# Designs tried in a protein design run: peptides against a protein of PDB entry 3JWR. Part 22

Target 1, 323 residues: chain A of PDB entry 3JWR
Amino acid sequence: TRELQSLAAAVVPSAQTLKITDFSFSDFELSDLETALCTIRMFTDLNLVQNFQMKHEVLCRWILSVKKNYRKNVAYHNWRHAFNTAQCMFAALKAGKIQNKLTDLEILALLIAALSHDLDHRGVNNSYIQRSEHPLAQLYCHSIMEHHHFDQCLMILNSPGNQILSGLSIEEYKTTLKIIKQAILATDLALYIKRRGEFFELIRKNQFNLEDPHQKELFLAMLMTACDLSAITKPWPIQQRIAELVATEFFDQGDRERKELNIEPTDLMNREKKNKIPSMQVGFIDAICLQLYEALTHVSEDCFPLLDGCRKNRQKWQALAEQ
Target 2, 298 residues: chain A of PDB entry 3JWR as posed
Amino acid sequence: TRELQSLAAAVVPSAQTLKITDFSFSDFELSDLETALCTIRMFTDLNLVQNFQMKHEVLCRWILSVKKNYRKNVAYHNWRHAFNTAQCMFAALKAGKIQNKLTDLEILALLIAALSHDLDHRGVNNSYIQRSEHPLAQLYCHSIMEHHHFDQCLMILNSPGNQILSGLSIEEYKTTLKIIKQAILATDLALYIKRRGEFFELIRKNQFNLEDPHQKELFLAMLMTACDLSAITKPWPIQQRIAELVATEFWEQGDQVGFIDFVCTQLYEALTHVSEDCFPLLDGCRKNRQKWQALAEQ

## One batch from the design tools (peptide)

Design b1_p12_1_s2 (made by RFdiffusion4, then SolubleMPNN; from b1_p12_1, 4 letters changed)
Fold by OpenDDE base, seed 1:
Structure b1_p12_1_s2 (fold): chain B 323 residues (1-323), chain A 12 residues (1-12)
Amino acid sequence: as target 1 above (323 residues)
Amino acid sequence: SEYEELEELLLS
């Protein structure tokens, strides 16, 4: 395609030029082509292209395929969300120095998972999918959308000309797919809530050990969530704009819940309760975000900007909630 | 509470 030709022929700017190592990164000013260039740079600077012998054209095609399989009519859970999740992963690996704690296969899997974790998202949560009796709800009992996202990821990885994992051995391939699946499934916040206590307790007791395979898996799950939620850590103007996108998508779901399911939406999904957004954001930060970024900072102190950003945004949301 | 609704959403 013309898009593939343009991407494959383009000079890829440095990570410094693209600012993709910054925790404060914003994609708002970037074209779709520039987001693809950033993605190439992430793979290159993580040594994934070299270590796994990725062909440039195949990587370009894969990136464009992933981007294409996000819906344009979804306000938040679109390519830009996936791209920002991957950028946060890249920043955490590089600037946060988590790269030094992980294997090349784990890094490969995490980056693929971050880009793929919301593939074909429909702008509705698992509860809506269940209540609407969607065909996907018949395939999976738990983490319905996350299973679907992984299936889409696997489909793309196996599509002709998109096989970025073709340079891996059979064992490396199996390991990578396992980690990708676990990482995508870990973005189900229900699973995060279920598992985070073990992670926090290990940190609290100073018993956390990445050499333990179970603890490694747990850490990768927590890291995925930290990147998926990283909008909450962004500079305030960016945070506000992303919160508006999230609210738009949630209100769209609430409107559909009224129309299609004949139910009253929760406050979070209720367009008429926009005034509660600041207090709900404070609640979200306190219940979900703060402890995660605190724990992540204990694993790697260089991840502190995520925690600091989260704390600053809590203060901003609290100030709005008090008005 | 808003907290309970948020938990319900996050756990759903």
Scores: peptide ipSAE 0.030, ipTM 0.738, DockQ to the pose 0.150
Fold by OpenDDE base, seed 4:
Order: C-alpha cells, then sequence, then structure tokens
Structure b1_p12_1_s2 (fold): chain B 323 residues (1-323), chain A 12 residues (1-12)
C-alpha cells in the first residue's frame, strides 16, 4: 500500500526528537504516520529490531496492521490509547530504567502487548459483553475482551508479511507469546485488583525479587497496568482531555445499556451524572492508581514522574470536586 | 456509592 511505502521509506526521527522517552508525552499533535514512526523508534531503541532480526518492511507492515485493527468509532479504546500505552512502556523501560531489569524477550513481549492489548475493542466493558450475551462471552468466561485482544494480536503476528517474530527460535517464540498473553490479560482490572495485594506486600516487606519467576510475572502484569492507566499521570491539560474521551466512551455504553439492555446505567456510565466525574476520578486514583505507582517507584525510583503526575492530578480533580 | 459503582465496574 501507499501507506506502507511511505512509512517504510520515511526517516525515523530520534527518540529525543519524538520525545517518546518523556513521561509527559502527548500524542494529540501527532499524525497517524508520526505515531507509526514513534513505534518504529521504540522497537529500534530497545534493540528489538537488531536482536531479533526484524525486517524493516515487516515491522512497518505489522505496525500498520495493528493500527488498522483498532476501531475509529471508539472514543477512547482506539489506536491512540494503545500507542500511548506503548509509549509509557517505552518511557518506563528507558527513562524509568526498567529495561535493565528485564530480558530482551520480556521487553519484546511487553511492547507488542502494549500496542496490541485493546485490539478490536468495541467501546464496551466485559460486563456489557456478558450481559448482552455477545458471542465472545460464549468463548471466554473471564477477561472476555482481553482474550479477544490476544487472539487478534496472534492473528496479526501470524499474518503474511507481519511476522515480526520470525527471527526467534521456537522456544523464544513460545516464551514471547506466553508473556504477551499474560500481559494482555493483565490489563483486565479485575485481575489487577486480584493480584496487586501480593505485589504490594512484597514491596512493603522488602521481599520483592525479580529473579523469582513468579514475582517477575507479577511485576510484568503490574507494569502493564501502570502503562495502561498512565493517562492519569499526564500533565493536567492532557489528563483532562483523556478523561473526556473516557467519559464519552462510558456514556456511550450507558446510552446503549438504556436502549439495548433496558437498564439504568451506573453513575460512571450515566451521561446525566457528568457532574460526578471529578469525585469519581478522585475515587479511581485512590482505589486503583496511587498504590500502583508508589510500588512501581519502589522498584525503580526513576518512575517517580508517574507517581508525581498521579498525585498532582488527584489534587486537580479534588479541587473540581469541591466546586 | 460512587466507589461501590467503580468497584462493580472494575470487578465485572
Amino acid sequence: as target 1 above (323 residues)
Amino acid sequence: SEYEELEELLLS
């Protein structure tokens, strides 16, 4: 395609030029082409292209395929969300110095997972999928959408001309896919809530050890969630705009719940309750976000900007809630 | 409460 030709022939700017090592990064001003260029730079600067012998054209095609398999009519869970998740992962790996704590296969898997973790998202949560008796709910009992996202990821990875993992041994390939699957599944917040206590306790007791395979897996899951939720850490103007996208998608679901399921949506999904957004954001930060970024900062102090951003946004939301 | 609604959303 002309898009592929343009991308493959383009000079890829440095990470510094693209500012993709910044935790404060915003994609709002970027074209789709620029987001693809950023993605190439992430793979290159993490040494993934070299270490796993990726062909440039194949990587370009894969990126475009991933982007294509996000829906444009979904307000928040689209390519830009996946891209921002991956950028946060990149920043955490580089600026946050987590790269030094992980294997190349883990890094490869995390980056692929971050980009792929919401593939073909429909703008509705697992509860809606379950309650609507969607065909996907017949395939999976839990983490329905996350399983679907992984299936989409696997489909793309195995598609002709998209096989960015072709340079891996069979064992490396299996390991990578396992980590990708675990990472994508970890983005189900229900699983995060279930598992986070173990992680926080290990940190609290100073018993956290990345050399332990179980703890490594746990950390990768927490890191994925931290990147997936990273909008909450962004500078306030960015945070507000992203929160509006989230609210739009939630309200769209609520509207569908009224129309299709004949139920009154929860306040979070209720367009008429938009005045509660600030207080709900404070609740979300306190219940879900703060402890995670605190724990991540304990693993790597260079991730502090995520925690600091989260704290600052809590203050901003609290101020709005008091009006 | 708003918190309970959030928990329900996140755990569902």
Scores: peptide ipSAE 0.029, ipTM 0.734, DockQ to the pose 0.151
Fold by OpenDDE base, seed 2:
Structure b1_p12_1_s2 (fold): chain B 323 residues (1-323), chain A 12 residues (1-12)
Amino acid sequence: as target 1 above (323 residues)
Amino acid sequence: SEYEELEELLLS
């Protein structure tokens, strides 16, 4: 395709030029092509291209395939969300120095997972999928969408000309796929809520040890969530804009719930309750985000900008809630 | 509470 030709022939700017190492990164000004260039740079600077002998054209095609398999009519859970998740992962690995704590296969898996974790997202949550009796709800009982996302990820990875993992040994390939699956499934916030207590307790007791395979898996799950939710850490103008996208998608779901399922949506998804957004954001930060970024910062102090951003945005939302 | 509603949503 012309798009592939353009991407494959383009000079990839440095991570410094692209600012993709910054936790404060914004994609708002970037074209789709530029987001793809950023993604190439992430793979390159993490040594994934070299270490796993990726063909440049194959990587380019894979990136474009991933992008293509996000829906454009979904307000938030689209390619830009996946891209920002991956960028946060890259920043956490580089600037946050998490790279030094992980294997190359784990890094490879996390980056692929971050880009793929919401593939073919439909702009509705698992509850809606279940309640609407969607065919996917017949395949999976829990984490319905996350299983679907992984299936889409696997489909793309196995598609002709998209096989970025072809340079791996059989064992490396199996390991990578296992980690990708675990990482994508970990983006189900229900699983985060279930597992985070163990992580926080390990941190609190100073017993956290990445040499333990179980704790490593737990950490990768927490890191995925931290990147997935990283919009909450962004500078206020960016945070505010992303919050509007999230609200738009949630309100669209609420409208569908009312129309298609004949139910009254929760306040979070109720367009008529938009005045509660600031207080709900404070609640979300307190209930979900703060402790995660505190724990992550304890693992690596260089991740502090995520925590600091989250705290700053809490103050901003609180100020709005008090008006 | 808003917190409980949020948790319920996240767990659903």
Scores: peptide ipSAE 0.028, ipTM 0.724, DockQ to the pose 0.150
Fold by OpenDDE base, seed 3:
Structure b1_p12_1_s2 (fold): chain B 323 residues (1-323), chain A 12 residues (1-12)
Amino acid sequence: as target 1 above (323 residues)
Amino acid sequence: SEYEELEELLLS
C-alpha cells in the first residue's frame, strides 16, 4: 500500500527528537504516520529489531496492521490509546530504567502486548458483553475482551508479511506468546484488583524479588496496568482531554445500555451525571492508581514522574470536585 | 465506602 511504502521509506527520527522517552509525552499533535514512526523507534531503541532479526518492511507492515485493527468509531479504546500505552511502556523501560531488570523476550512481549492489548475493542466493557449475550461471552468465561484482544494479536502475528517473530526459535516464540497473553489479560482491571494486594505486600515488606519467576510475572502484570492507566499521570491539559475521551466512550455505552438492554447506566456511564466526573476521577485515583504508581516507584525510583503526575492530577480533580 | 462503590463501578 501507499501507506506502507511511505512508512518503510521514511527516516525514523531519534527517540530524543520524538520525545518518546518522556513520561509527559502527548500524541495529540502527531499524525498516524508519526505514531508509526515512533513505534518503529521503540522497537529499534529497545534492540528488538537487531536481537530478533526483524525485517524493516515486516515490522512496518505489522505496525500498520495493528493500527488498522483498532476501530475508528471508538472514542478512547482506539489506536491512540494502544500507542500511548506502548509509549509509556517504552518510557518506563528507558527513562524508568526497567529495561535493565527484564529479559529481551519479556521486553519484546510487553511492547507487542501494549500495542495489541485492546485490538478490535468495541467501546464497551466485559459487563456489557456478558449482559448483551454477545457471541464473545460464549467463548470465554473471564476477561472476555482481553481474550479477544489476544486472539486478534495472534491472528496478526501469524498473517503473511506480518511475522515479526519469525527470527525467534520455537522455544522463544512460545515463551513470547505466553508473556503476551499474560500481559494482555493483565489489563483486565478485575484481575489487577485481584492480584495487586500480593504485589503491594511484597513491596511493603521489602521482600520483592524479580529473580523469583512468580514475582516477575506479577510485576509484568502490574507494569502493564501502570502503562494502560498512564493517562492519569499526564500533564493536566492532556489528562483533561483524555478524560473527556473516556467519558465519551462510557456515555456511549450508557446510551446503549438504555436503548439495547433497557437499564439505567451507572453514574460513570451516565451522560446526565457529567458533573460527577471530577469526584469519580478522585475516587479512581485513590482506589486504583496511587498505590500502583507508588509501588512501581519503589521498584524503580526513576518511575517517580508517573506517581508525581498522578498526585498532581488528583489535586486538580479534587479542586474541580469542590467547586 | 466511596471507594468500594467506585471499585464496584469500575469492575462492572
Scores: peptide ipSAE 0.028, ipTM 0.721, DockQ to the pose 0.148

Design b1_p12_1_s3 (made by RFdiffusion4, then SolubleMPNN; from b1_p12_1, 5 letters changed)
Fold by OpenDDE base, seed 4:
Structure b1_p12_1_s3 (fold): chain B 323 residues (1-323), chain A 12 residues (1-12)
Amino acid sequence: as target 1 above (323 residues)
Amino acid sequence: SEYEELEKALLA
């Protein structure tokens, strides 16, 4: 395609130029092409292209395929969300110095997972999918969308001309896919809630050890969630804009719940309750986000900007809630 | 509570 040709021929700017190492990064001003260029840079600077002998054209095609398989009519869970998740992962790996704690396969898997974790998202949560009796609900009992996301990821990885993992040995390939699957599934917040206590307890007791395979898996799950939720850590103007996108998508679901399911939506998804957004954001930060970024910062102190951003945004939301 | 509603929305 013309898009592929353009991307493949383009000079890829440095990570410094693209500012993709910054936790404060925003994609708002970037074109789709620029987001693809950023993605190439992430793979390159993480040494993934070199270490796994990726062909440039194949990587370009894969990136474009991933982007293509996000829906444009979804307000938040689209390519830009996936891209921002991946960028946060990149920043956490580089600026947050988590790269040195992980294997190349884990890094490869995490980056692929971050980009792929919401593939073909429909703008509705698992509860809606279940309640609407969507065909996907018949295929999967739990984490319905996350299973679908992984299936889409696998489909793309196996598509002709998109096989960025072709340079891996069979064992490396198996390992990578396992980690990708686990990472994508970990983005189900229900699983996060279920598992986070173990992680926090390990941190609290100073027993956390990445050399333990189970703890490694647990950490990768927590890291994925941290990146997936990283909008809450962004500078306030960025946070506000992203929160609006999230609200839009949630309200769209709420509208569909009313219309299609004859259900009164929860306050979070009820556009008539938009005045509660600030207080709900405070609740979200307290219940879900703060402890995660605190724990992540304990693993790597260089991830502090995420925690700091989260704290600052809590203050901002609290101030709005008091108005 | 608002918290319970949030949990429903996020976790269900």
Scores: peptide ipSAE 0.042, ipTM 0.784, DockQ to the pose 0.153
Fold by OpenDDE base, seed 3:
Structure b1_p12_1_s3 (fold): chain B 323 residues (1-323), chain A 12 residues (1-12)
Amino acid sequence: as target 1 above (323 residues)
Amino acid sequence: SEYEELEKALLA
């Protein structure tokens, strides 16, 4: 395609030029081509291209395939969300200095997972899928959409001309896929809630050890969530704009709930309750986000900007809630 | 409460 030709021939700017190591990064001003260039730079600077012998054209095709398999009519869970998740992962690995704590296969898996974790998202949550009796709900009992996302990820990885993992041994391939699957599934917040207590307790007791395989797996899951939710850490103007996208998508679901399921949506998904957004954001930060970024900062102090951003945005939302 | 609704939306 012309898009592939343009991408493959383009000079890839440095990470410094692209500012993709910044936790404050915003993609709002970037074209689709620039997001793809950023993605190439992430793979390159993490030494994944060299270490796993990726062909440039294949990587370019894969990136474009991943992008293509996000829906354009979904307000938030689209390519830009996946891209921002991956960028946060990259920043956490580089600026957050987590790279040295992980194997190359883990890094490879995390980056692929971040980009792929919401593939073919329909703009509705698992509850809606289940209640609507969607065919996917018959295939999977739990983490319905996350299983679907992984299936889409696997489909793309195995598609002709998209096989970025062809340079891996059989064992490396198996390991990578395992980690990708776990990482994508970990983005189900229900699983996060289930597992986070163990992680926080290990941190609290100063018993956290990445050399333990179980704790490593747990950490990767927490890291995925931290990147997935990283919009909450962004500078306030960016946070506000992203919150509007999230609200739009939730309101769209609420509208569908009314129309298709004949139910009154919850306040979070009710466009008539827009005035509740600030207080709901505070609740979200307190219930889900703060403790995670605190724990992550304990693992690597260089991740503090994520925690700091989250705290600052909590204050901003709280101020709005009081008005 | 707002929290309960949030929990339902995020965790279900």
Scores: peptide ipSAE 0.042, ipTM 0.785, DockQ to the pose 0.150
Fold by OpenDDE base, seed 2:
Structure b1_p12_1_s3 (fold): chain B 323 residues (1-323), chain A 12 residues (1-12)
Amino acid sequence: as target 1 above (323 residues)
Amino acid sequence: SEYEELEKALLA
């Protein structure tokens, strides 16, 4: 395609130029092509292209395929969300120095997973999928969408001309796929809530050890969630805009819940309760986000900007909630 | 509570 040709031929700017090492990164001003260029830079600077002998054209095609398999009519869970998740992962790995704690295969898997974790998202949550009796709900009982996302990820990875993992040994390939699957599934917030207590307790007791395979897996899951939720850490103007996108998608679901399922949506999904957004954001930060970024910062102090951003945004939302 | 509703919405 013309898009592929343009991408493959383009000079990829440095990470510094693209600012993709910054936790404060925003994609708002970037074209789709530029987001793809950023993604190439992430793979390159993490040494993934070199270490796993990725062909440039194949990587470009894969990136474009991933992008294509996000829906444009979904307000938040689209390519830009996946891209921002991956960028946060990159920043956490580089600026946050988590790269030094992980294997190359883990890094490879995390980056692929971050980009792929919401593939073909339909703008509705698992509850809606289940309640609507969607065919996907017949295939999976739990983490319905996350299973679908992984299936889409696997489909793309196995598509002709998109096989970015072809340079891996059989064992490396198997390991990578396992980690990708685990990472994508871990983005189900229900699983996060289930598992986070173990992580926080390990941190609190100073017993956290990445050399333990179970704890490593747990950490990768927590890191994925931290990146997935990283919009909450962004500078306030960026946070506000992203919050509007989230609200739009949630309200769209609520509208569909009324129309298609004949149910009254929860406040989070209720268009008539926009005034509750600030207080709900405070609640979300307190219930879900703060402890995670605190724990992550204990693992690597260089991840503090995520925690700091989250705290600052809590203050901003609280101020709005008090009006 | 509002918190319970939020959690339910996020986790469902």
Scores: peptide ipSAE 0.040, ipTM 0.776, DockQ to the pose 0.154
Fold by OpenDDE base, seed 1:
Structure b1_p12_1_s3 (fold): chain B 323 residues (1-323), chain A 12 residues (1-12)
Amino acid sequence: as target 1 above (323 residues)
Amino acid sequence: SEYEELEKALLA
């Protein structure tokens, strides 16, 4: 396609020029082409292109395929969300120095997973899918959408001309796919809630050890969640705008719940309750976010900007909630 | 509570 040709021929700017190493990164001003260029830079600077012998055209095609398989009519869970998740992963790996703690296969898997973790998202949560008796709900009992996201990821990876993993050995390929699956599934917040206690306890007891395979898996899951939720860490103007996108999508679901399921939506998804957004954001930060970024910062002190951003935004939301 | 609703919406 012309888009592929344009991307493949383009000079890829440095990570410094693109500012993709910054935890404060914003994609608002970027074109779709620029987001693809950023993605190429992430793969290159993480040495993934070289280490796994990726062909440039194949990587470009894969990126465009991933982007294409996000829906444009979804307010938040779209390509830009996936891209920002991947950018946070990149920043955590580089600026946060987590790269030094992981294998090349783990890094490869995490980046692919970050970009792919919400593929074909429909703007509704698992509860809606289940309550609507969607065919996907018949395939999986839990983490319905996350399983679907992984299936989409696998489909793309195996599509002609998109096989960025073709340079891997059979064993490397198996390992990579396993990690990708685990990472995508880990983005189900229900699973995060179930597992985070073990991670926090290991940190608290100073027993956390990445040389332990189970703890490694646990860490990768926590890191995925940290990147997936990283909008909460962004500078306040960025945070506000993203929160509006999230609210829009939730309100859209609430509207559909009324229309299609004949139910009253929860306050979070109720358009008439927009005045509760600030207090709900404070609750979200306290219940879900703060402890995660604290623990992550304990693993790598260079991830502190994520924690600091989260704390600052809590203060901002609290101030609004008190008005 | 708002907290319970938030958890339900995020975790379900």
Scores: peptide ipSAE 0.042, ipTM 0.785, DockQ to the pose 0.152

